# Peptides against a protein of PDB entry 1Y74, part 42

Target 1, 57 residues: chain A of PDB entry 1Y74
Amino acid sequence: LGLERDVSRAVELLERLQRSGELPPQKLQALQRVLQSRFCSAIREVYEQLYDTLDIT

## One batch from the design tools (peptide; made by RFdiffusion4, then SolubleMPNN)

Design b2_p22_6_s1 (from b2_p22_6, 11 letters changed)
Fold by OpenDDE base, seed 3:
Structure b2_p22_6_s1 (fold): chain B 57 residues (1-57), chain A 22 residues (1-22)
Amino acid sequence: as target 1 above (57 residues)
Amino acid sequence: DLILQALREVEELARRHEELRA
């Protein structure tokens, strides 16, 4: 199960992109907020629970 | 190019979770 790890990596990459100034930061920051939201965390948790319970590969 | 590097890494992340979209 790598979803938590991969979400954390995605957030890190978004932070780097924001600091680089190569893209307007507003949309990147909005996406970062979504990934760190309670909603996203709840969905992740449900997914992880189902993954563990159903042994989805 | 940081953008291209980030996009490549995101692509790899997405590939590992492709089953979520199936």
Scores: peptide ipSAE 0.035, ipTM 0.527, DockQ to the pose 0.077
Fold by OpenDDE base, seed 5:
Structure b2_p22_6_s1 (fold): chain B 57 residues (1-57), chain A 22 residues (1-22)
Amino acid sequence: as target 1 above (57 residues)
Amino acid sequence: DLILQALREVEELARRHEELRA
């Protein structure tokens, strides 16, 4: 488990990459928006609930 | 330099989630 925390960490890393200027920010920002979307959040919640029920960490 | 650090961390995150499915 820890999908919520891992998504939050991924978003943080994407923000740092955008600020570094080492890569074009557009695709990084788009990916960040997807990870923060209601769609991905809903899928994450279902995923986490399923694994909570199955007692998998 | 930062990209390589981020890629290593993303790889580790992906590995942990893959281990739950496999």
Scores: peptide ipSAE 0.036, ipTM 0.525, DockQ to the pose 0.076
Fold by OpenDDE base, seed 2:
Structure b2_p22_6_s1 (fold): chain B 57 residues (1-57), chain A 22 residues (1-22)
Amino acid sequence: as target 1 above (57 residues)
Amino acid sequence: DLILQALREVEELARRHEELRA
């Protein structure tokens, strides 16, 4: 699973969007903080473990 | 242009992880 990589890529994209100023940065920054939180990481880990255990692709 | 590019990439990521789609 590439969920960790995909979350990391999403964070990078949010940083670029914030710097561009084309969108209100506060909402983007809030989403970025959520994606970088320990909570999000824990949920991602559980998700990946379940799919690995169940051999679901 | 950057917004549209980012949205396309996010959509592609969401396609790979159907559980993340509403």
Scores: peptide ipSAE 0.036, ipTM 0.531, DockQ to the pose 0.083
Fold by OpenDDE base, seed 1:
Structure b2_p22_6_s1 (fold): chain B 57 residues (1-57), chain A 22 residues (1-22)
Amino acid sequence: as target 1 above (57 residues)
Amino acid sequence: DLILQALREVEELARRHEELRA
């Protein structure tokens, strides 16, 4: 679903920001780890399932 | 520059998700 793509895009953007050195890499890495966490994955899954069951477009 | 671009893209992503829930 769109959420998975958008999270993946956010992670990609964070990787670019880390390489640029314009922001503290450690803070960006922490945020990246949160987005890739089991928690965020589980929330994404629930979100996707909810929208599938409710047929929300 | 890259920061501002990334922030704009993240804001657009967030906006799309908010619109789906409105």
Scores: peptide ipSAE 0.036, ipTM 0.525, DockQ to the pose 0.076

Design b2_p22_6_s3 (from b2_p22_6, 14 letters changed)
Fold by OpenDDE base, seed 4:
Structure b2_p22_6_s3 (fold): chain B 57 residues (1-57), chain A 22 residues (1-22)
Amino acid sequence: as target 1 above (57 residues)
Amino acid sequence: SLILRALEEVRELEERARELRE
């Protein structure tokens, strides 16, 4: 599935975007916090379990 | 992978914009 990998990569890219200074950092930082939250992790885990069960393509 | 693709597109746009300003 690779959602955990994609989220990790997304966070990495968000950090790079924030350091570049070409975009306002506030909303990027807020998105990073959401992606790293326990809530998001729990939802991802549930989704991955459902994905395995339902064999979603 | 939507979030990942969106972030990569933003990075590409930033790079192109920088190249145009040089």
Scores: peptide ipSAE 0.020, ipTM 0.463, DockQ to the pose 0.217
Fold by OpenDDE base, seed 2:
Structure b2_p22_6_s3 (fold): chain B 57 residues (1-57), chain A 22 residues (1-22)
Amino acid sequence: as target 1 above (57 residues)
Amino acid sequence: SLILRALEEVRELEERARELRE
């Protein structure tokens, strides 16, 4: 499971999109803030732990 | 507008969680 890596990649892509100006930067930045929030990180951690423990596929 | 609604819901949950910790 590589959710942390996927989230990091998503943030990287969002930063590139913000610099390109192709899309409204405010909304992209808002999404980036959510993905980098402590809340999102905590939920991701819980999910990953449950995934490993319960062997959810 | 689903993504925008999802973002708003997450923001609300974050705020509620913060208030609960205080």
Scores: peptide ipSAE 0.020, ipTM 0.432, DockQ to the pose 0.032
Fold by OpenDDE base, seed 3:
Structure b2_p22_6_s3 (fold): chain B 57 residues (1-57), chain A 22 residues (1-22)
Amino acid sequence: as target 1 above (57 residues)
Amino acid sequence: SLILRALEEVRELEERARELRE
């Protein structure tokens, strides 16, 4: 499970979308801040530790 | 990786939209 890599790639894509100017950047920026927050990092870590013990899709 | 996939789809849609305007 490579959630850290996926989140990093998602942030990279969000930055590109913001620079393109084809979409309103405010909501994209807000999502980026959430993904880079300590809260999201902590939740990701817990999820990765519990992934093999829980049956979630 | 739904968020990653969704963002890639948005990028593809933007590219297609640019192609339609040309």
Scores: peptide ipSAE 0.021, ipTM 0.459, DockQ to the pose 0.206
Fold by OpenDDE base, seed 1:
Structure b2_p22_6_s3 (fold): chain B 57 residues (1-57), chain A 22 residues (1-22)
Amino acid sequence: as target 1 above (57 residues)
Amino acid sequence: SLILRALEEVRELEERARELRE
C-alpha cells in the first residue's frame, strides 16, 4: 500500500496543473490543501491500518 | 490511487490539447 506516495505524487501533479494555467488554479489549490491536510493524513492512517488488518485488497 | 490516476489522465489530455494548438 503506497497511499502516502500516491498523495505526494498527486500534489506534485496539482502544482504543475496550477502553474500551467490551463485549469482554474483556485479549485486545484483547494484540492491540494485537502490532500495535504491533517484530516486527510489521519484518514489515510486509519485506512492503512484497516487495510493491513482486514486485507481489503 | 484513483485521484492520482484521474490527475494523470487530466495531464495527458492537457498535453494532447496543447499539441493540437498552433
Scores: peptide ipSAE 0.021, ipTM 0.466, DockQ to the pose 0.222

Design b2_p22_6_s4 (from b2_p22_6, 11 letters changed)
Fold by OpenDDE base, seed 2:
Structure b2_p22_6_s4 (fold): chain B 57 residues (1-57), chain A 22 residues (1-22)
Amino acid sequence: as target 1 above (57 residues)
Amino acid sequence: SLIERALREVEELARRHEELRR
């Protein structure tokens, strides 16, 4: 299970996109804030717990 | 471009998660 790693990578990519100036930063910043929120972390934790409990391969 | 590379990486991440949910 790599959800935590993939979310962290998505945040890193959003930071790079913002610095490049190739896109308007406002929506990228909003998405980054969502991904770094306590809400997103809680949802991720529930997902990971269910994944482990149900033994999904 | 940087944007094209970032989009390709996001698409790959999304694909992996979809495969895990099937």
Scores: peptide ipSAE 0.023, ipTM 0.493, DockQ to the pose 0.076
Fold by OpenDDE base, seed 3:
Order: structure tokens, then C-alpha cells, then sequence
Structure b2_p22_6_s4 (fold): chain B 57 residues (1-57), chain A 22 residues (1-22)
């Protein structure tokens, strides 16, 4: 799946977008915090478990 | 915007779980 790596990459890209100033940094920072939250990790784990069990392609 | 709406929805979900990293 590589979902952990994809989420980590998304967080890195959000940091770059914050530095560019093209978008409101506060909203990007809020999204970054959500992606780094335990909630997001729990959803990711559930998704990975369902993917393995149900063979969602 | 659509992005702002989606962000607010995700923030509210995370807040309900008390898992927003501050």
C-alpha cells in the first residue's frame, strides 16, 4: 500500500506550500495537524485492514 | 471554496475524536 509513506509525503508537500505563500498558511497548517493526528493514523490502520481483508482494488 | 469546505469537515471529524494535535 505505501499509505504511511504517501501521508508522510503529503505532510512534506504541505510544509512546502506553506512556505510558498500562495495559500493561507493557517489552513494548510490545520490540515497538516489533522494528517499527523492519531485520528488520521487510526483511519489509515482501519483502511489498511479492510484493504487486506476485502481485497479492494 | 470546495477545499475549504473539505478541510472544515475533516477538522470537525478529528475534533470529535479529540485527536487534533495542537
Amino acid sequence: as target 1 above (57 residues)
Amino acid sequence: SLIERALREVEELARRHEELRR
Scores: peptide ipSAE 0.034, ipTM 0.537, DockQ to the pose 0.046
Fold by OpenDDE base, seed 4:
Structure b2_p22_6_s4 (fold): chain B 57 residues (1-57), chain A 22 residues (1-22)
Amino acid sequence: as target 1 above (57 residues)
Amino acid sequence: SLIERALREVEELARRHEELRR
């Protein structure tokens, strides 16, 4: 699964959007914090384990 | 918006896990 990579890419894009100043940064920063949280990482890990085990498409 | 509501819900979940602390 590329989910870890996709989350990392999403965080990178959010950082770029924040630096551009085109959008209010607060919601972007909040989303970035959520994506980098231990909670999100734990959910991702469970999802990846279940995906590998159950072959969820 | 739907996205804003979803974001608020996820933020609240993360907050309950103390994950929004710096």
Scores: peptide ipSAE 0.034, ipTM 0.530, DockQ to the pose 0.046
Fold by OpenDDE base, seed 5:
Structure b2_p22_6_s4 (fold): chain B 57 residues (1-57), chain A 22 residues (1-22)
Amino acid sequence: as target 1 above (57 residues)
Amino acid sequence: SLIERALREVEELARRHEELRR
């Protein structure tokens, strides 16, 4: 589904922003950790299961 | 900035909820 791809893209963009130095890198890294957390993965899994069943795009 | 404020709030949530950090 799109959600896993969107999270992966968000992580990639955060890595680019960290390298540019335009924003506090520690906070960008904190957000990256949130997106890669077990909690976010569990929520994503529930979402994917639900929308796979309902076939909503 | 708005983005910096949002990132600060996310960081604070992650501080309160260890499951969001790992």
Scores: peptide ipSAE 0.030, ipTM 0.531, DockQ to the pose 0.048

Design b2_p22_7_s1
Fold by OpenDDE base, seed 3:
Structure b2_p22_7_s1 (fold): chain B 57 residues (1-57), chain A 22 residues (1-22)
Amino acid sequence: as target 1 above (57 residues)
Amino acid sequence: SEELRRLYEEVLELHRRLEELL
């Protein structure tokens, strides 16, 4: 689903930016940790269940 | 950078999708 794909894309971009050295890695790493957290995984699951239930495209 | 711009756009899209739940 869309949210799952967006999270995966964001994480990939964060990993690339951390490797580039363009920005201090601390804030980027923190954001990556949030997106990969159990909390965000649970929110994604709720999103998927909601869209399945409501048949939202 | 272009990658930073793309990250910004992805975060905005994530925000939009989350708003649909609230």
Scores: peptide ipSAE 0.272, ipTM 0.784, DockQ to the pose 0.339; fails the geometry check
Fold by OpenDDE base, seed 1:
Formats: structure tokens, sequence, C-alpha cells
Structure b2_p22_7_s1 (fold): chain B 57 residues (1-57), chain A 22 residues (1-22)
């Protein structure tokens, strides 16, 4: 759903920004780690199940 | 940059979705 796509887009942008060297990589890498964490994945799963159950757009 | 701007937009959207959940 939308949350999964948003996370994927954010991670892609973070990877590009890290490779470009526009910004120091440390904080970008930390944010990427959060977004790719098991905890974030669990939250995403709950979000998706709720929206599936309630038929929310 | 454009990519940094897009990142901010994505983070804001993520925050909005999390607010819907919580």
Amino acid sequence: as target 1 above (57 residues)
Amino acid sequence: SEELRRLYEEVLELHRRLEELL
C-alpha cells in the first residue's frame, strides 16, 4: 500500500543522497536504518492490515 | 536539491500515515 511505497521511495532517495555526497552520510544512513528496521516493517504490516480491514483509501 | 525536497515530502507523508495509525 501507500506506506510501503512511501518507505521504498524514501529509502531510494536516501541512498541517492548518500552516494551523491551532497550531505554528510551519517544522519541519512541512520534514517535509512530506521525505515528498514524490523520495527518499521512491523508497523507497516499493522497499517496495511488495518486499511485492508477497514477498506480505507 | 530536488532529491532533498522529495525526501522531505516523503517523510511528511510517512508522518501523516503514522498519525492515522496512532
Scores: peptide ipSAE 0.271, ipTM 0.784, DockQ to the pose 0.339
Fold by OpenDDE base, seed 2:
Order: structure tokens, then sequence, then C-alpha cells
Structure b2_p22_7_s1 (fold): chain B 57 residues (1-57), chain A 22 residues (1-22)
């Protein structure tokens, strides 16, 4: 779904930005950790379940 | 800067989607 794809794209961009050294890496790495956390995964799962249950497009 | 711009756009979209849950 959209949220899953957006998270994946955001993580990919964060990894690229960290490798380029364009920005200070610490805050980027922290954001990546949040997006890849179990908490974020749980929220994504709730999001997907709600859309499935309510049949939201 | 292009990738940074895209990152901001993705974060904004994530924020929007999360608000749908509230």
Amino acid sequence: as target 1 above (57 residues)
Amino acid sequence: SEELRRLYEEVLELHRRLEELL
C-alpha cells in the first residue's frame, strides 16, 4: 500500500543522503531508525488493516 | 539537494497518511 511504499522510498533516500555526505548524518540516521522501527512497522500494519477492513481505496 | 527535496516530500506524504488514522 501507499504507506509501505512511502516508508521504503524515504529509507532509500535517507541511505543515499548519508552516503553522499551532503548533510550531517546523525539526524538522517536517527530518522531512518524511526522509520525502520518495530513501532513504525506496527503503525503501518494498523494502517493496512484499517484500509482492508473499511475497504478504503 | 534534489534527493533532499524528495525526502521532504516523502515525509510530508507520510505525515498525511498517518493523519488519516486519527
Scores: peptide ipSAE 0.272, ipTM 0.783, DockQ to the pose 0.343
Fold by OpenDDE base, seed 5:
Structure b2_p22_7_s1 (fold): chain B 57 residues (1-57), chain A 22 residues (1-22)
Amino acid sequence: as target 1 above (57 residues)
Amino acid sequence: SEELRRLYEEVLELHRRLEELL
């Protein structure tokens, strides 16, 4: 689904930016931790369930 | 960088989708 794909793309970009060293890694790591947290995963699950129930694209 | 620009765009899209949920 859209949210899952967006999160995955954001995490991929964060990993690349951390490896490049062009930016301080700490804030990028913090954002990545949030996006990969159990909390964020739970929010994605709610999002998916709602869109499945309402049949929203 | 191109990757940083794309990251900003993805974050904005995430925000839009979360607004649909909340």
Scores: peptide ipSAE 0.271, ipTM 0.785, DockQ to the pose 0.347

Design b2_p22_7_s2
Fold by OpenDDE base, seed 4:
Formats: C-alpha cells, sequence, structure tokens
Structure b2_p22_7_s2 (fold): chain B 57 residues (1-57), chain A 22 residues (1-22)
C-alpha cells in the first residue's frame, strides 16, 4: 500500500537531513519518532484494513 | 462491553504516546 512506502520514504529523508547537518536535528528526530510510533503504526494498520476492504468492494 | 472498554483504553494509551512525542 502507498502509505507504508510513503512513511518509509519520509523516515529515509529525515535520516538524510539529520546527517547533512543543514537543519537542527531535534525537530527532525521528533518527527521521525512520531512516524515510527506505535500510534502511527496502529493508524496505518487501520488504514490498510479499510483500503483492503474498499478495494474488494 | 469489557472488550470495547479494553479497545478504548488501548486507543487512549496510543494517543497519550503520540502527544508525548509531539
Amino acid sequence: as target 1 above (57 residues)
Amino acid sequence: MAELEREYREVLELYEEFLRLL
């Protein structure tokens, strides 16, 4: 599903931006933690289940 | 009822985790 790929790509981009040192890392790390949280994982699982249900309809 | 109360509690714990990370 597009959401898992897009979250994985967002995390990869945040890790690259943290390593470049061009931006303060603290806000980028906080955003990465949010995207990798159990809460965001649970929202993704619900979204995937709903999408699978709607794609079968 | 007890299952719905458990699911509601799990959602609240996840929401509290989200708020601690923001």
Scores: peptide ipSAE 0.021, ipTM 0.455, DockQ to the pose 0.024
Fold by OpenDDE base, seed 1:
Structure b2_p22_7_s2 (fold): chain B 57 residues (1-57), chain A 22 residues (1-22)
Amino acid sequence: as target 1 above (57 residues)
Amino acid sequence: MAELEREYREVLELYEEFLRLL
């Protein structure tokens, strides 16, 4: 499932943007904390289980 | 349920704020 890889890629991009200084780091850090939260991980796991169960092509 | 709905709302508010910066 692409979702774990897409979240990992989004976190990598946020870490690059924080290092570039082009954007205020506090808001980028807040979004990174959200994407790495136990909540987002639990929603991802439920989505992956539903996707596997529903055989969504 | 109410705690999960609060966390989901906080995530959406942060996402909307990020989209306003882009």
Scores: peptide ipSAE 0.032, ipTM 0.509, DockQ to the pose 0.068
Fold by OpenDDE base, seed 5:
Structure b2_p22_7_s2 (fold): chain B 57 residues (1-57), chain A 22 residues (1-22)
Amino acid sequence: as target 1 above (57 residues)
Amino acid sequence: MAELEREYREVLELYEEFLRLL
């Protein structure tokens, strides 16, 4: 679903921001770890299942 | 009961992982 793509895009943007050095890399890395965590993946899967069931257009 | 207790434990472990990343 769109959410997996959006999370993957957010991670790519965070990796670019970490390489620019304009922002403290530790906070960006922590946010990247949250987005790539098993917990966020499980929440995403539940959200995707609910979205497919509820047909929220 | 034992299956539901296992699933609940897995959710708690994931929640604890999330809290360690914040």
Scores: peptide ipSAE 0.021, ipTM 0.456, DockQ to the pose 0.024
Fold by OpenDDE base, seed 3:
Structure b2_p22_7_s2 (fold): chain B 57 residues (1-57), chain A 22 residues (1-22)
Amino acid sequence: as target 1 above (57 residues)
Amino acid sequence: MAELEREYREVLELYEEFLRLL
């Protein structure tokens, strides 16, 4: 689904920004941890299940 | 009842994890 792709792309961008050294890595790493957390994954799974149930095109 | 209490606890643990990461 679009959300999984967008989260994966956001993580990839955060990893690139951490490697550039242009920004404080700690805040970027914290945001990456949020996006890769069990909580974020569970919300995504619920969203995907609701999407499949509601047949949203 | 015990199943619903477990599911609710799992959601709370996930929410607490989110708050610790912010």
Scores: peptide ipSAE 0.020, ipTM 0.456, DockQ to the pose 0.024

Design b2_p22_7_s3
Fold by OpenDDE base, seed 4:
Structure b2_p22_7_s3 (fold): chain B 57 residues (1-57), chain A 22 residues (1-22)
Amino acid sequence: as target 1 above (57 residues)
Amino acid sequence: MEELRREYEEVLRLYEKFQELL
């Protein structure tokens, strides 16, 4: 559950950064698309399962 | 500017952590 929260926070921050107009939005939007991708979600699920199995506090 | 910099540095640290995990 920690990694999902961190991804959601990163996406929220990327949306704020895009709205500010102070940075080129294209790279921020590309990173947001990667973080919101089914690929990133599937990797996150595998890691959460590995962390739960390996008892990495 | 300072708040936006902090938000960018937070996103960058999250991205680096993701790259260390992958």
Scores: peptide ipSAE 0.055, ipTM 0.557, DockQ to the pose 0.683
Fold by OpenDDE base, seed 5:
Structure b2_p22_7_s3 (fold): chain B 57 residues (1-57), chain A 22 residues (1-22)
Amino acid sequence: as target 1 above (57 residues)
Amino acid sequence: MEELRREYEEVLRLYEKFQELL
């Protein structure tokens, strides 16, 4: 499912943005923490299960 | 600058899509 790849890509981009120092790191770091959270992983699993159920119909 | 802006806009679009799903 594309969601895991899209989350991994978003984290990679946030890490590049933080390394540049051109933006306040706090908001970028907060978003990265959300994307890497157990909460985001649990939501991803629920969506993957729902889409797998809908793609089988 | 311009490359970093494109990367930020890509992250923002992914975040907006994620918020539309929640």
Scores: peptide ipSAE 0.055, ipTM 0.555, DockQ to the pose 0.717
Fold by OpenDDE base, seed 1:
Structure b2_p22_7_s3 (fold): chain B 57 residues (1-57), chain A 22 residues (1-22)
Amino acid sequence: as target 1 above (57 residues)
Amino acid sequence: MEELRREYEEVLRLYEKFQELL
Protein backbone atom coordinates (compact mmCIF):
# COMPACT_ATOMS: atom_id res chain seq x y z
CA LEU B 1 0.00 0.00 0.00
CA GLY B 2 1.36 3.47 -0.95
CA LEU B 3 0.67 5.22 2.38
CA GLU B 4 3.21 3.21 4.45
CA ARG B 5 5.92 3.89 1.83
CA ASP B 6 5.02 7.61 1.64
CA VAL B 7 5.15 7.95 5.46
CA SER B 8 8.50 6.09 5.54
CA ARG B 9 9.83 8.41 2.79
CA ALA B 10 8.59 11.50 4.67
CA VAL B 11 10.40 10.29 7.83
CA GLU B 12 13.62 9.68 5.82
CA LEU B 13 13.41 13.22 4.37
CA LEU B 14 12.83 14.71 7.85
CA GLU B 15 15.88 12.83 9.21
CA ARG B 16 18.00 14.24 6.31
CA LEU B 17 16.71 17.79 6.95
CA GLN B 18 17.53 17.45 10.67
CA ARG B 19 21.11 16.38 9.77
CA SER B 20 21.60 19.25 7.25
CA GLY B 21 21.13 21.87 10.03
CA GLU B 22 19.31 24.22 7.56
CA LEU B 23 16.15 24.25 9.73
CA PRO B 24 15.49 24.27 13.52
CA PRO B 25 15.57 20.53 14.41
CA GLN B 26 12.84 20.75 17.09
CA LYS B 27 9.91 21.24 14.66
CA LEU B 28 11.19 18.62 12.21
CA GLN B 29 11.63 16.17 15.10
CA ALA B 30 8.10 16.96 16.29
CA LEU B 31 6.66 16.17 12.82
CA GLN B 32 8.76 12.96 12.68
CA ARG B 33 7.34 11.91 16.09
CA VAL B 34 3.80 12.52 14.76
CA LEU B 35 4.42 10.38 11.65
CA GLN B 36 6.06 7.58 13.74
CA SER B 37 3.38 7.68 16.48
CA ARG B 38 1.29 4.60 17.30
CA PHE B 39 -1.75 6.83 16.71
CA CYS B 40 -0.69 7.55 13.08
CA SER B 41 0.13 3.84 12.62
CA ALA B 42 -3.36 2.87 13.90
CA ILE B 43 -5.04 5.40 11.52
CA ARG B 44 -2.92 3.98 8.65
CA GLU B 45 -3.96 0.40 9.53
CA VAL B 46 -7.67 1.38 9.59
CA TYR B 47 -7.27 3.23 6.26
CA GLU B 48 -5.48 0.22 4.69
CA GLN B 49 -8.20 -2.17 5.98
CA LEU B 50 -10.93 0.08 4.51
CA TYR B 51 -9.05 0.29 1.18
CA ASP B 52 -8.57 -3.50 1.07
CA THR B 53 -12.34 -3.86 1.73
CA LEU B 54 -13.09 -1.50 -1.21
CA ASP B 55 -10.48 -3.14 -3.53
CA ILE B 56 -12.34 -6.48 -3.08
CA THR B 57 -14.56 -5.26 -5.98
CA MET A 1 -7.74 3.37 25.91
CA GLU A 2 -5.85 5.91 28.11
CA GLU A 3 -2.48 5.33 26.31
CA LEU A 4 -4.01 5.95 22.84
CA ARG A 5 -5.68 9.12 24.20
CA ARG A 6 -2.33 10.44 25.55
CA GLU A 7 -0.69 9.78 22.15
CA TYR A 8 -3.58 11.57 20.37
CA GLU A 9 -3.29 14.59 22.72
CA GLU A 10 0.51 14.71 22.09
CA VAL A 11 0.00 14.54 18.27
CA LEU A 12 -2.68 17.27 18.51
CA ARG A 13 -0.32 19.62 20.45
CA LEU A 14 2.39 19.03 17.81
CA TYR A 15 -0.11 19.65 14.96
CA GLU A 16 -1.26 22.94 16.58
CA LYS A 17 2.40 24.10 16.83
CA PHE A 18 2.87 23.18 13.15
CA GLN A 19 -0.24 25.18 12.08
CA GLU A 20 1.15 28.28 13.90
CA LEU A 21 4.00 28.22 11.29
CA LEU A 22 1.75 28.29 8.20
Scores: peptide ipSAE 0.030, ipTM 0.518, DockQ to the pose 0.039
Fold by OpenDDE base, seed 3:
Structure b2_p22_7_s3 (fold): chain B 57 residues (1-57), chain A 22 residues (1-22)
Amino acid sequence: as target 1 above (57 residues)
Amino acid sequence: MEELRREYEEVLRLYEKFQELL
């Protein structure tokens, strides 16, 4: 699903922005932690399961 | 279960901070 790729790309961009030093790293790190959280992964798995169930219909 | 709740509360605190900036 596109969501996993979009999350992975968002994390990669956040890691690049943190290394540039142009922005305060704390807010970027907090957003990265949310995107890499078990909560975010659990919501993605539920979405994938629902999508797989609906795509079989 | 406590870890998932903690992460949910972290997401909410970030969402609230983003809404204060819009």
Scores: peptide ipSAE 0.030, ipTM 0.521, DockQ to the pose 0.043

Design b2_p22_7_s4
Fold by OpenDDE base, seed 1:
Structure b2_p22_7_s4 (fold): chain B 57 residues (1-57), chain A 22 residues (1-22)
Amino acid sequence: as target 1 above (57 residues)
Amino acid sequence: MEELRRLYEEVLRLYERFQELL
């Protein structure tokens, strides 16, 4: 799904930025933890359920 | 730096999509 791909792309960018060492890792790690959290997954599931009902046109 | 800009744009799109639930 588009939202799942966008979350996955954001996580990949966060992992690359942490590996480069150009930025302090702590805030990047915190954002990655939020995007990979059960909370973010639950919001995504609700979003997908609401829009899967709209894509029936 | 370019990857940080891309990350900002991705996070902004995610935020906008999640605001559609409110």
Scores: peptide ipSAE 0.443, ipTM 0.848, DockQ to the pose 0.347
Fold by OpenDDE base, seed 2:
Structure b2_p22_7_s4 (fold): chain B 57 residues (1-57), chain A 22 residues (1-22)
Amino acid sequence: as target 1 above (57 residues)
Amino acid sequence: MEELRRLYEEVLRLYERFQELL
């Protein structure tokens, strides 16, 4: 689904930025934990249930 | 720094999608 791929891309970017050392890792790691949380997964599930009929294109 | 710009754009898209639930 589009939203699942968007979350996965954001997590991949967060992991790359943490490995580069160009930025303080603490805020990046906190955002990654939020995006990989059960809370974010529950919001995604509700979104997919409401809009899954629109994202088949 | 390009990857940080891309992350910001991804987070904005996620925020907009989550606002559709409110």
Scores: peptide ipSAE 0.444, ipTM 0.850, DockQ to the pose 0.334
Fold by OpenDDE base, seed 3:
Structure b2_p22_7_s4 (fold): chain B 57 residues (1-57), chain A 22 residues (1-22)
Amino acid sequence: as target 1 above (57 residues)
Amino acid sequence: MEELRRLYEEVLRLYERFQELL
């Protein structure tokens, strides 16, 4: 589903940035935890039920 | 630096999609 792919891409970028050491990891890790949380998954499920019928690409 | 810009754009798209629920 489009939103699931977008969340996964954001997490991959966060993991790459944490490994580079160019930035303090704490805020990046906090954002990754939010995107991988049950809360984010529940919002995604509601979004997919309401809107993902329109994004068949 | 480019990856941080890409992350910002990705998070912004996610935010806009989640705002459609409000």
Scores: peptide ipSAE 0.446, ipTM 0.849, DockQ to the pose 0.330
Fold by OpenDDE base, seed 4:
Structure b2_p22_7_s4 (fold): chain B 57 residues (1-57), chain A 22 residues (1-22)
Amino acid sequence: as target 1 above (57 residues)
Amino acid sequence: MEELRRLYEEVLRLYERFQELL
């Protein structure tokens, strides 16, 4: 789904930035944990259910 | 630096989409 791919892209960017060492990793890691949380997944599922019902054109 | 800009733009789009649910 589009939103799942967008979350996955954000996580990939966070992982790259943590590996580069250009920035303190702690805040990046905290954001990655939020995006990979069950809470974020539940919000995404609700979004996908609402918009998948609208985008069936 | 470019990857941080891309991350910011991605997180902003995710935030805007999640605000449509509220």
Scores: peptide ipSAE 0.442, ipTM 0.848, DockQ to the pose 0.346

Design b2_p22_8_s1 (from b2_p22_8, 11 letters changed)
Fold by OpenDDE base, seed 2:
Structure b2_p22_8_s1 (fold): chain B 57 residues (1-57), chain A 22 residues (1-22)
Amino acid sequence: as target 1 above (57 residues)
Amino acid sequence: SFLEELQRALEELRRWEEEVRR
C-alpha cells in the first residue's frame, strides 16, 4: 500500500516548500509535525491493519 | 484559495487528533 512511503515523501516535499518561501512556513511546519506525530503513525497502523485483514494491496 | 484549503485541512487534522486523544 505504501502509506508510510507516501507520508515520508510528503514530509520531504513540505521541507522543499518551506525553503522556497512561497507558502507560510509556520503552517507548513505545523503540517510536517502532524505527519511525523505519533497520531499520524497510529492512523497509518490502523489503515495498514485494515487492508491486511481484508487482503487488499 | 489553496492556502485557505490547506489551513482548513490542518484545522481538521488537529480536530481529529483531539478527538482521538479525548
Scores: peptide ipSAE 0.030, ipTM 0.485, DockQ to the pose 0.042
Fold by OpenDDE base, seed 5:
Structure b2_p22_8_s1 (fold): chain B 57 residues (1-57), chain A 22 residues (1-22)
Amino acid sequence: as target 1 above (57 residues)
Amino acid sequence: SFLEELQRALEELRRWEEEVRR
């Protein structure tokens, strides 16, 4: 599906928030790193497998 | 607050990551 695109969009938004200084940069950067990690990719794969199996729309 | 909720979410994600990485 478009989960990969949604994650990419979330990362972009976090980058903007981080540059604006409106929120603590360390926490935003930590979240951004998690979203770009192999961990997040593995979770996405599991989600997509479940989506294909359960046919959730 | 939003920041407190975000912090809790990040902590939970870190715990999940550590669990998967072991």
Scores: peptide ipSAE 0.031, ipTM 0.490, DockQ to the pose 0.042
Fold by OpenDDE base, seed 3:
Structure b2_p22_8_s1 (fold): chain B 57 residues (1-57), chain A 22 residues (1-22)
Amino acid sequence: as target 1 above (57 residues)
Amino acid sequence: SFLEELQRALEELRRWEEEVRR
């Protein structure tokens, strides 16, 4: 679903923020790792399963 | 601030991860 796309887009935007140097890079990197983690992937899977089952727009 | 809120969110996510993995 769209959640996978949204997470990927979020990671891309965070990479740009890191390169700008305007924010603490270590914290942005930590957030990127969280968004790409197995945990986040599992949550996404549950989320998508719920929407597939309930057919919520 | 935004950075403080971000740090809080990361901490909460870490806690949730630990809870799920047990």
Scores: peptide ipSAE 0.030, ipTM 0.482, DockQ to the pose 0.040
Fold by OpenDDE base, seed 1:
Structure b2_p22_8_s1 (fold): chain B 57 residues (1-57), chain A 22 residues (1-22)
Amino acid sequence: as target 1 above (57 residues)
Amino acid sequence: SFLEELQRALEELRRWEEEVRR
């Protein structure tokens, strides 16, 4: 699955938005922290394991 | 607004994290 890649891409885009100053940096940082959190990683792992078991792409 | 929706989503995620962590 490409979930890890998609999350990484989302974080990258948020970093660009943060540098542009178009949005409040505190909320962008909060979202980045959520996407990079152990919780989000654990959910991703369970999700990927489920789809590995079912052999779904 | 988009920012309000984003804030709600973050609050939901925080709540879910707390529930999973207990």
Scores: peptide ipSAE 0.029, ipTM 0.482, DockQ to the pose 0.039

